Peptides against a protein of PDB entry 4CIC. Designs and how they scored, part 89

Target 1, 148 residues: chain A of PDB entry 4CIC
Amino acid sequence: KVSTKGHYGVQAMFDLAQHFGEGPVSLKSIAERQGLSEPYLEQLIAVLRKAGLVKSVRGAQGGYILAREPRDIKVGDIIRVLEGPIAPVESVSQDDPEHSLKFDFSVTKSVWEKVKKSIEEVLDSITLADMLKDAEEAQMAQGYMYYI
Target 2, 147 residues: chain B of PDB entry 4CIC
Amino acid sequence: KVSTKGHYGVQAMFDLAQHFGEGPVSLKSIAERQGLSEPYLEQLIAVLRKAGLVKSVRGAQGGYILAREPRDIKVGDIIRVLEGPIAPVESVSQDDPEHSLKFDFSVTKSVWEKVKKSIEEVLDSITLADMLKDAEEAQMAQGYMYY

## One batch from the design tools (peptide; made by RFdiffusion4, then SolubleMPNN)

Design b2_p18_3_s4 (from b2_p18_3 with Y7D S8I S12P D16E)
Fold by OpenDDE base, seed 5:
Structure b2_p18_3_s4 (fold): chain B 148 residues (1-148), chain C 147 residues (1-147), chain A 18 residues (1-18)
Amino acid sequence: as target 1 above (148 residues)
Amino acid sequence: as target 2 above (147 residues)
Amino acid sequence: SLDLSTDILQIPSTDELP
């Protein structure tokens, strides 16, 4: 399971991307659309705001907006903000120092580092703009299936 | 953390790869070299044996061997045997059906499917033979730093 | 940190080993 935090964070950011240019969106509206609890979303938005991915707008029509254009926000940026660095396989050695794997097989570490790098490359290759485009293409494909 | 099971499974298989062609290796010897408990290794080896990645040899010099050459065993094969299919992001919908994300945003699922595919491609691109080669290269590089 | 084991690889965390 991608952490619930990472998953919902990407969903909340994608919701803000869908409304980009329409003005500020209330947390309540995002929570209702994304099926999130408002308190949980508030925690996510607080982290995303502190990282400069979202901005709060004050006033009667206050809420949140993306701080950057959807094309300038990678999925990898969202995940790094919410989860921290994509941890390499934490060396099993830290949790049980007595069962320190005597053979720090550098080779087995390298396998997991390659996996980590591949994940980072994928997440850094996908922007919120790419996700918007994919959503539009999916909606068009559904529209075409109803007309056939 | 790659599950302890996947991590130790790859280590145990790599140990068997290092001894490939030398005959059967005892579970005790693998456990001692890899810093694993023998009972835990027994469970891992039982799964790997059932999947046909390792063979048991009977006799006074009994033990385990790789069932295939190191070049014919991918890291992905080991992980799939131990962990099952690299699960897609379980739809959050299964754990809390009442908070079923009304918008099954197919788009967010597609992101995680791309990540899954990328992991599978990497793990399927690495064989135990590649790991043996990397170990030999690392040993040579250490040897050159001491001279 | 995105724990590759728990999050991406549904590699069951060691805590659910009995």
Scores: peptide ipSAE 0.084, ipTM 0.819, DockQ to the pose 0.094; fails the geometry check
Fold by OpenDDE base, seed 2:
Structure b2_p18_3_s4 (fold): chain B 148 residues (1-148), chain C 147 residues (1-147), chain A 18 residues (1-18)
Amino acid sequence: as target 1 above (148 residues)
Amino acid sequence: as target 2 above (147 residues)
Amino acid sequence: SLDLSTDILQIPSTDELP
């Protein structure tokens, strides 16, 4: 499982990307479209706002917008904000300060570092703009299925 | 974190790879070398044995061995046995049978599928033989730091 | 921190569904 937090955070950011340039979107409208609880979304948006990925707009048409263009926000940026750094496998050994000096070249650790790097590369290769494009392509593909 | 189960499973399998060809290794000896509890290791080994990655040898010098050569066991094989299939993100939407028909081309789902595929590719690219080689290279590098 | 075990690689262990 992608953490519920990471998953829903990417969904909320993607919703804001779909409405980018249309003005502020209410949390209620995002919650309704993405199937999220509004209180949970408020927590996510608070973190994303603090990280500078989202801006709040005040007023009668107040709400939230992306703080940057969709092309300038990687999925990796969202995940790092919500989940923190993609933790290397917390080496269980970090809690023993005396074992810190053993270059336990844990070959096993190197496997997980390779996995981590691969995940980071994937998440950093995908922007919200790429996701928008993928959504458009999928909508077109669905449209063709109804005409056949 | 790799699950504790996946992590310790790979450690136990790597220990068996390091002793491959030396005969059966006791669970106690694996547990001691890898810093695992013996009862936890018994559970891991039971799963790995059932999956055919490990064999039990009976007798006074009984224990466990790899069921295949280290080159024929991928890290991905170990993880799939212990953790199951790297689950696609269970779409939270699977619990609503009526929403099952919406081709919710969740672009979000496609992101996680790409991540999953990338993990699988990495784990399937690494064998226990590759890990043995990496261990040897690391031991050599440490030997050069002491001169 | 994206705990690869808990967050990404959490294959829902079928057992911890209450």
Scores: peptide ipSAE 0.082, ipTM 0.820, DockQ to the pose 0.107; fails the geometry check
Fold by OpenDDE base, seed 4:
Structure b2_p18_3_s4 (fold): chain B 148 residues (1-148), chain C 147 residues (1-147), chain A 18 residues (1-18)
Amino acid sequence: as target 1 above (148 residues)
Amino acid sequence: as target 2 above (147 residues)
Amino acid sequence: SLDLSTDILQIPSTDELP
């Protein structure tokens, strides 16, 4: 399970990418399109804004825009901002200092580090521009299925 | 976060791999070595046994053994047994049927499917035999740092 | 099911950052 936060964060950022260059989008309109609660979206957008992925535009036609071009925002950047570093395992080692049997869990740790690295590589290989392209291709494919 | 269940399950299976060929290991001894509670380990072993990854040996020197050679058990097999299929995202779509705005989340779904595939490939590329080899290499490297 | 969100991706909740 990608956290609900990561999932919805990517959805919200993708919505902003679809409207990139059209001007600021209201949180209400994003929430309606993405099926998100507006209060939850506001929390996500606040974090994304603080990280410099989203810009706030003030005024009557105010709202939010991507702070960077869709090609310059990786899915990995969104996930790291919302969730922090991709951690494969909670280090169980902090709470019970007594039974610190120094079993060098180095080997089991290395398994999870390999998983982490693989996830990071995938998420860093996908930009919002790649997602836009995939959406266009999917829409074209659907359009062809309706006309055949 | 790898689930505590997946993490400890891999640790317990790795302990059994380290003792493979030495005969049955008691749950108590695994729990002591791996820093696990014996009741929690018993639950893990019950699942792993039902899946045919672990065998129970009865008697005074009874306990558990790997049901297969370490080379024939992938980390992915252990994780799938303990946690089931690797699911990248809970489909949020089940609970609120009303706001089924048919936004084709196909694109966002495809991102998570790519993540899933990548994790499966990694976990299926690592066997308990690979982990044993890595442990031996790490022990040799530590031995060289103490001289 | 291995829920990558809750189980695999332990993204530390931002609350434990000092």
Scores: peptide ipSAE 0.077, ipTM 0.818, DockQ to the pose 0.217; fails the geometry check
Fold by OpenDDE base, seed 3:
Structure b2_p18_3_s4 (fold): chain B 148 residues (1-148), chain C 147 residues (1-147), chain A 18 residues (1-18)
Amino acid sequence: as target 1 above (148 residues)
Amino acid sequence: as target 2 above (147 residues)
Amino acid sequence: SLDLSTDILQIPSTDELP
């Protein structure tokens, strides 16, 4: 399970990618399209903006745009901004200095590091442009089912 | 982050793998070696036993053993028993039936399914025997740093 | 169910184990 924050962050960024080149999109319109609460989306967008993935446009037609092209934003970039680094198992051993049983959790830790690496590789292999392409292919496939 | 349950479950199973062939191990000894509370370990072992990954041995030297050889137990098997199936992102849309905006979350869902598949492949590629080998290699490497 | 989102990305520190 990606955290709700990561999940909705990717959804919001994908919505902005779908409207890339059409000008600024209001938070209200994103919230309505993605089924998100506007206050929650405001918090996500604030983080994404601070990280330089989103830009705020001011004016009568103000809103938000992607700060970079969809091809230049990986899903991994979005997740790292929202969730932080995919943390390895924080070894609990740091807070209790007295239980110095240095059980070399190195082996179990290595399992989780392998899992982490595989997640990072997957998320870094997918761009918002890839997601746009997948959406177009899915829409075409649905369109073909209506014509048969 | 694997849940604490999955993490400690793998640790407990790995401890049993290290003692495989030596006879039954007490929960107390596993708890002491792995830095786990005995009551928590009892809960984990109960689940693992019910799933047929661990056997209880009764008697004066009673305790627990792996139910299968370390090579026949994948980390993925342990995680599936303790955590259940690696669930895709439960679409939050199930709890609010009124917001029927069928936004085709198919694309975002596909991202998480790819992540799920990669995790399953990794966890299913690692056996307790592989972990034993890695531990032996690590111990040998530490021994060589002292010479 | 292993929640890929919350559970896989959050290895809790052992301090929260009861």
Scores: peptide ipSAE 0.079, ipTM 0.813, DockQ to the pose 0.151; fails the geometry check

Design b2_p18_4_s1 (from b2_p18_4, 7 letters changed)
Fold by OpenDDE base, seed 4:
Structure b2_p18_4_s1 (fold): chain B 148 residues (1-148), chain C 147 residues (1-147), chain A 18 residues (1-18)
Amino acid sequence: as target 1 above (148 residues)
Amino acid sequence: as target 2 above (147 residues)
Amino acid sequence: DLTDSAIGLAMDEGDSFI
């Protein structure tokens, strides 16, 4: 599973992308729009900020902005920051000597590496700008359905 | 993460594929070769058997066999049996009313659907027969490094 | 109902999401 952290991180980053160029967005407003708790969002934003994907603006009109343009942030970049390196399989901790995967069959590992590569390719093919475009197209399509 | 269940399930199925046509394999022998506990392997095999991927053979030489040829079992089939439908994101349980994803933004969902499709395509492209071939090629390559 | 689908992208040091 993409962790709840990865999922909500992408949602929060997408919210910031929708407001890109409009100035700083408050955590409260992001939380309200994305259906997230403020404390949880604070943790996500702290990680994203440390990774240089988000900037904090101080002051009464303070909040957060994307640190880069939406086209320069891939979904893969967000996931790597929040979850670390994309791995399809849990590394069985080497420290359980009884569950020591003695036969790390190179073949089974190769299956998971193929899955990993495929996921990375997909996530690295999607930018926040692509997501913005898809949202605009979806809104236009909905708008047309309300006018019929 | 592919769950430990999915990972070990693929390993156990691959072990059965390596012995396909040689008769029934004991759970003990699979567990020893794959570094699994017998009780854990019993649970995996029970699920795989119920799904019709594995057959049990009774008797003194009893054990388990693949229910189909290795070419007719995809890695995706094994994963779907053990883990259910392939989904990249945990569905946030609708039952937490406070974490009601009210704005299930169709756009974020579409990202995860693209990931899901990509995973499914990969896992459905790999059979146990492909894995057997890859193992043979790897053994040959190792054999050439020792000479 | 995409509920129980277990293919978790869990990275190296991160917690075991079953």
Scores: peptide ipSAE 0.039, ipTM 0.800, DockQ to the pose 0.166; fails the geometry check
Fold by OpenDDE base, seed 2:
Structure b2_p18_4_s1 (fold): chain B 148 residues (1-148), chain C 147 residues (1-147), chain A 18 residues (1-18)
Amino acid sequence: as target 1 above (148 residues)
Amino acid sequence: as target 2 above (147 residues)
Amino acid sequence: DLTDSAIGLAMDEGDSFI
């Protein structure tokens, strides 16, 4: 399971990507479209803003925009900001202090490092622009199914 | 983070792989070598046995053995047995009933499906035999540093 | 608490944090 935080963070960033170039989007409108609580979304956006992935716009038409073009934001960038390093292997030993993993089995660690690397490669290969394209293709495919 | 259950399950199965062909290994000896509590290991081994990855041997020299050769057991097989399907996307909606993910954003789902697939491919590409080989290579490399 | 942050492959019942 992707963390709820990572999942909703990607979803909120994707909503901002869909509105890229239309001006600032209110947190309320993102929350309504994405099925998120506004307070939860505020916490996510605060982290994303601090990391420089999102910008706040002030004024009567204030809200949030992507800080960069959708092509310049990887899913991996969003996840690293919200969750920290993707699957730090070192933290397996910290979660259960009673089970001091004294055997740093270098071999078992190497398995999880391979998994980590694969996840990083996938998430770094997907941009918000790729997600926008996939959404457009999915809408076109649905549109064609209604015309047949 | 790999679950503690998945991590220790792979570790216990790797211990059984290291002793493959030497006969049955006691849970006590696995627990001692792997730094696991014997009761926790008993729960893991019960699941692995039920899934047919481990066999119980009865008698004075009783214990556990791998049910198959190390080359015929993938890390992915161990993980699927202990943790179930690797990251079912459908369960994201179940963990927070207040946040009914009504928008099954097909696009965001596809991202996580790609991640899932990549993890499955990695875990299915690694056998207990590959892990044994990596351990032997690591021991050789350490042995050469002492000379 | 680093549990919440990793792409937790919560496999079925338990908090499987990958």
Scores: peptide ipSAE 0.038, ipTM 0.803, DockQ to the pose 0.462; fails the geometry check
Fold by OpenDDE base, seed 3:
Structure b2_p18_4_s1 (fold): chain B 148 residues (1-148), chain C 147 residues (1-147), chain A 18 residues (1-18)
Amino acid sequence: as target 1 above (148 residues)
Amino acid sequence: as target 2 above (147 residues)
Amino acid sequence: DLTDSAIGLAMDEGDSFI
């Protein structure tokens, strides 16, 4: 499962992509559109900013913008920034010391590494520009259903 | 993350695959080889048995066997039995009513559905027989490094 | 409950259940 952090991070970045070229977007406006708490979004944006995916614009019409074009930001880039490297297996929480899983089965590890690689390939194949295109296509399809 | 349950389930099923054709394997022996608690393994095996992936053999030399040949059991089958359908996004636990993620962004959902599909395809492409072969190849490669 | 069952993408440092 994508963490809530990764999910919201992708949503926030997608919102910024939808407004790319229109100028800076306020965190409040992103939070309202995406159904996010503003304080939580501030934390996400701080991480994304530090990673160079977003820029802050200061002033009366200040806010945030994408630091790169939507085509130059992969979903995988957003996820790696927010969550770190994709791990296929839950590290068993250290709290049950008796069940220190000897993950030593090389074959089982290889299965999870294949899963990891597959996920990375998918997330790295999707840009914010691809998501924008998919949104436009979906909106056009809905528009056609209302005209029929 | 593959849950601990899914991970251990695959390990236990792989252990049974390694002993396929040798007769029933005791839970104790699986637990010892795989570094699992026997009580936890009993719970996993109960689910796997109910799903028809393993059979119990009764008697003094009783234990468990695979219910099908290793080639007829996908890793995806094991995971679906133990964990249910692969969910790409955590359903935010209902307990924080204020943060009910309106997952309503169809586009974001489609990203996670693509991830889900990719995981399913990978897990459905790997059988216990493939894992056995990979283990044999790895063991041969190690054997050649010692000679 | 539902958290335990998903083949989650764990990122190394994050509680990302993907």
Scores: peptide ipSAE 0.037, ipTM 0.795, DockQ to the pose 0.172; fails the geometry check
Fold by OpenDDE base, seed 5:
Structure b2_p18_4_s1 (fold): chain B 148 residues (1-148), chain C 147 residues (1-147), chain A 18 residues (1-18)
Amino acid sequence: as target 1 above (148 residues)
Amino acid sequence: as target 2 above (147 residues)
Amino acid sequence: DLTDSAIGLAMDEGDSFI
């Protein structure tokens, strides 16, 4: 599962992508459009800013912008920043370090490594620009269904 | 993430696959070999048995066996039984049901659906027989490095 | 440390994080 943090982080970054080139977006406006609490969004944006995915703009029309073009930000980059390395398995080592170490059969680990690689490949194949395109295509399809 | 439940479930099923055709395996012996608590393994085996992936054998040499051949059990089947549908995103709906409903942007959902599909394809491509083969290959490779 | 892997299984109840 992608955490709530990763999910909302992708939503917030997608909102910033939709407004890319229009100037700085306020956290309040992102929170309202994405159904997020402003305090939670502040925490997400702080992490994303520290990672250099977003920039803060100061002034009366201050707010946040993407630090890169939407085509240069992968969903995988957002997830890695917010959640760290994509781990397919909860590290069993945290609960019982003594028992987990011995029989981590290399074979079971290899299954989870294959899952990890597959998730990484998918998330690294999707950019914010791809998401923008998918949104435009969905809006056009809805528009056609109202005219038929 | 695969839960501890899914992880240990796959380990327990793999142990049963390694002993397939040798007769029933006791929960105690699985627990000892896999580094699991016996009570936790009992819970996993109960779910796997109810789903028809394992069978209980009664008697002095009683225990558990795979209900199907290792080639007929996918890792995806084990995970679906233990964990339910593979969900790539934590259902945001549980923490704040009022706020989550409105702006589930179809586009963000589509990203997670692609992730889900990818995980399902991987887990459905791996059988317990594939895992047995990988274990044999790993043992042979270690044997060759000592010679 | 990017150690807290995103797909966090809540360790507590039986919620499978895939």
Scores: peptide ipSAE 0.035, ipTM 0.801, DockQ to the pose 0.351; fails the geometry check

Design b2_p18_4_s2 (from b2_p18_4, 6 letters changed)
Fold by OpenDDE base, seed 4:
Structure b2_p18_4_s2 (fold): chain B 148 residues (1-148), chain C 147 residues (1-147), chain A 18 residues (1-18)
Amino acid sequence: as target 1 above (148 residues)
Amino acid sequence: as target 2 above (147 residues)
Amino acid sequence: DLTDSAIGLASDEGDSFV
C-alpha cells in the first residue's frame, strides 16, 4: 500500500497546486478541503517543507505554497520524500541473524526490483501539473453532464 | 511493501516450483531452505492450498506439490491469493464517517489506479517458470565466475 | 472489500508494516 502518509501527502500537494499563484494557503483550509486532521497535515507539511517541496510564508495571510511549479514536482518526488525510496518489498531485516534468509534468492529480489522500477516509472511520469490538467478535464466533463 | 506474507509466499511457491515433478516436498524442507518458521509456512501453504495453487499429498512421503505447472502460475496469482486484490493505496476505510474523505478526488484515485495497473502488469508477466529460468541462468553465470 | 492489500512503499529503516 502507498502508506496513508503518501496518499494524504499527494492530496495535500495537489491542493497546494490548485492554489498555485494565488498566494499562501493556510493548513486549516487544506485540512478542511482534503478531509485531514490539521495536526496530521502539519506533520506532512513539515516533511515536505524540509525536502524543499513546500515553502512557509509568514504573516497574517501566511501559510504554505509550493516551492516549485506544479510541472516541476512529480508524484514520485512526493512519495520518495514522505515514504523514502520506493521499495515494493519490506526489507526483511537482515539483522535477525537467526532468520537470516540464507538463500537471498537473487530471483525473488529480481521480481521485486521489476515491480519497483515499474512503480517508479509511473510515479515519475505524473506531475502535479498533469494532475491539475486531469482535474480540469474531469470538471469540464462533469459540467457537460450537467448541461445535458 | 509487498507484505512479508506475499514475499515469503512467492519464495515458498518458487521452492515448490524448483521441485516440480520430483514428488511431494515436506513443509519442514521448504521452511529450512527458505529460512521460514514451519508454523508460518503452514499458514501460507493453507491459504495457497485453499486457492488451488498447491496440493497436499498424503502418505509417508507426503507433503506439498504445485497444483499447476510452473508456467501456469503467475507471481500475480500468488500475490492476489495471499494479499487479495493488488491495491497500491490503503483504502482509507470509508467506514469512518467522520474522516469521510469528502472530496474523493477522482484525480488522486486515478494516480493510484495507474500504479495498480502497472504493478498488475508486471506481476502477471512473471510466471514461476520464468523464475526457474532466471535461477538457472544465474547459476550458470555464477558457475562461469568460479572457473 | 479491498481491505489490507499491502503494496506499502516503505523506506529502509523501520518495521512499519502498513
Scores: peptide ipSAE 0.033, ipTM 0.794, DockQ to the pose 0.160; fails the geometry check
Fold by OpenDDE base, seed 5:
Structure b2_p18_4_s2 (fold): chain B 148 residues (1-148), chain C 147 residues (1-147), chain A 18 residues (1-18)
Amino acid sequence: as target 1 above (148 residues)
Amino acid sequence: as target 2 above (147 residues)
Amino acid sequence: DLTDSAIGLASDEGDSFV
């Protein structure tokens, strides 16, 4: 499961992608559109800003913008920033050296590494630009269904 | 992240696969080999048994066996039994119907569905027999490094 | 607690954070 933090982080970044080129967006407006509490969004944005995915703009029309173009931000980049390395298993404490020596542990670890790699490949294959395109295609498809 | 439950469930099933054909294995011996508490393993085995992945054998040499051959048990089958359907996101409560109508929600959902599908494909591609083979190959490789 | 890992397939508590 993607954590609530990862989920809402991707939504907030996608909201900023939809407004890319329109100037800075207020946290309040993002929170209202995404159904997030403003304090929770502030925490997410602070992490994303520190990682260089988001920029703050100062002034009367201040707010936040993407620090890079939507095509240059992968979903995997957002998840790694918010959640750290994609770990498919909570590392059963590496601290039990006796468990590391058991042959069975190496084989089970390889299963989880395959899962990790697969997740990383998927998340690194999807950009915010791909999400914008999928959004546009879905809107066009809905528009066509209302005309039939 | 696979839960501790999923992780240890796969380990317990793999232990039973290594002993497949040797007869029933006691929970105590599995727990000792896998570094699990016996009470925790009892809970896992109860779920796996109810799902028909494990059988209990009664008698003086009683214990547990795989209900199917290792080749007929996928890692995905074990995870689905222990964890339920592989859900990449905690469903933010579907109970807010207003959130379901937002266009943005559909696109983000599709990302997580792609992740789900990818995890399912990986876990359904790995059997306990594949794990046994990987174990044998790793033992042979270690044996060659000591010569 | 940063323990809510994004792709939590499973949380430490019995809820399947798969």
Scores: peptide ipSAE 0.035, ipTM 0.797, DockQ to the pose 0.434; fails the geometry check
Fold by OpenDDE base, seed 3:
Structure b2_p18_4_s2 (fold): chain B 148 residues (1-148), chain C 147 residues (1-147), chain A 18 residues (1-18)
Amino acid sequence: as target 1 above (148 residues)
Amino acid sequence: as target 2 above (147 residues)
Amino acid sequence: DLTDSAIGLASDEGDSFV
């Protein structure tokens, strides 16, 4: 699963992408639109800012903007910043504390590496610009359904 | 991540695949070879048996066998049995109990659905027979490095 | 409940996102 952190991070970055070119967006407005707590969003934005995906603008019309164009930010970039490297398997040590034996079976590891690679390829194939396009297409489709 | 349950379930099923046609394998022997606790393995095997992926054989030479040939068991089948449907995103409700607002953003959901589909395709493309072949090829490659 | 899903993106650090 994508963590809650990754999920909300992608939502927040997508909100910033929707407002790209309109100027700085307040954390409050992002939190309200995305159904996020403002304190939680502040933590996410701090990480994203440190990674250079988001910029803070100071002043009365201050807030946050994307640091790059939506086409230059992959979903994979956001996930790697928030969650680190994609790990396809949970560390064995957490669910059974009595399982001290990490059996690293090479063949099973190769299965999980294939899964990892597949996830990375998908997430690296999707940009914030692709997500914007998908949102526009969905809105047009809904608009047409109300006119019929 | 594949859960520990899914990971160990695949290991246990692969161990049974390696012994397919040799007769029943004891849980103890699987646990020892796979570095699993026997009680934990017993829980996994119970689920796999209920799903019809494993059969129990009773008697002095009793134990477990695959219920189907290794080629007829996908990794995806094992994972679905042990963990249920692959969900690419955690439910928002667990990590922040104050986040009562499930904002189901349709576009973000579509990203996760693409991830889900990709994972399912990978796991459904790999059988226990494919894993056996990969293990044989790896053993041959190691054997050639020692010569 | 939804934590039971097999395959998720989790960091190498200890938060097992099952």
Scores: peptide ipSAE 0.034, ipTM 0.791, DockQ to the pose 0.186; fails the geometry check
Fold by OpenDDE base, seed 1:
Structure b2_p18_4_s2 (fold): chain B 148 residues (1-148), chain C 147 residues (1-147), chain A 18 residues (1-18)
Amino acid sequence: as target 1 above (148 residues)
Amino acid sequence: as target 2 above (147 residues)
Amino acid sequence: DLTDSAIGLASDEGDSFV
């Protein structure tokens, strides 16, 4: 299960990507479109802004924009910002140094490191631009199903 | 983060794999070697036994054995038994059918499905026999550093 | 759920889900 934080963070960033170049988007409008609570979204956006993925625009038409182009933001970047480094295993080893020296621990650790690497590779292979393209392709496919 | 349950379940199954063919292993001996609490291990083994990954042997030398050869048990099988199906995203969509219909939800869902598939592929590519081999190779490499 | 277990993805606890 992806964390609610990671899931909603990617949704919010994708919403900003869909509106990229149209100007600032209000938190309220993102929350309404994505089905998020506005207070929860405000917390997510604060973290994303601090990490330099989102910019705040002030004024009557103020709101948020992506700080970079959609092609320059990986899903992995969003997840790392919201959730920290992909740590597939809590280091149970920090509290027992003798446990870290057990050979069996090293082998099981290697399994989880392989899982970590695989997740990182997937998330770093997907940009917000790729998601926008997938969205456009899915909309076109749905549009064709109404004409057939 | 791998759940403690998944992590310790894989450790316990790997311990049983290391002793495969030697006869039944006591829960106490597994717990001591793996640094697990015996009561917690008993719960894990009960689930693994019910799923047919482990067998209980009765008697004075009773304990547990793998129900299948190490080559016939994937890490993915262990994790599925302990944790259920790899569900990368909680279906936030079950409680709000309108949310499931949002186009944005479908695209984000596809990202997590890609992550799921990648995890499944990795975990299903690793058997307990592969872990035993990796262990043997690591022991040999350590032995060579002492010469 | 396996992803909760394998990658700690769905723990509602604020730990890194990736």
Scores: peptide ipSAE 0.038, ipTM 0.797, DockQ to the pose 0.194; fails the geometry check

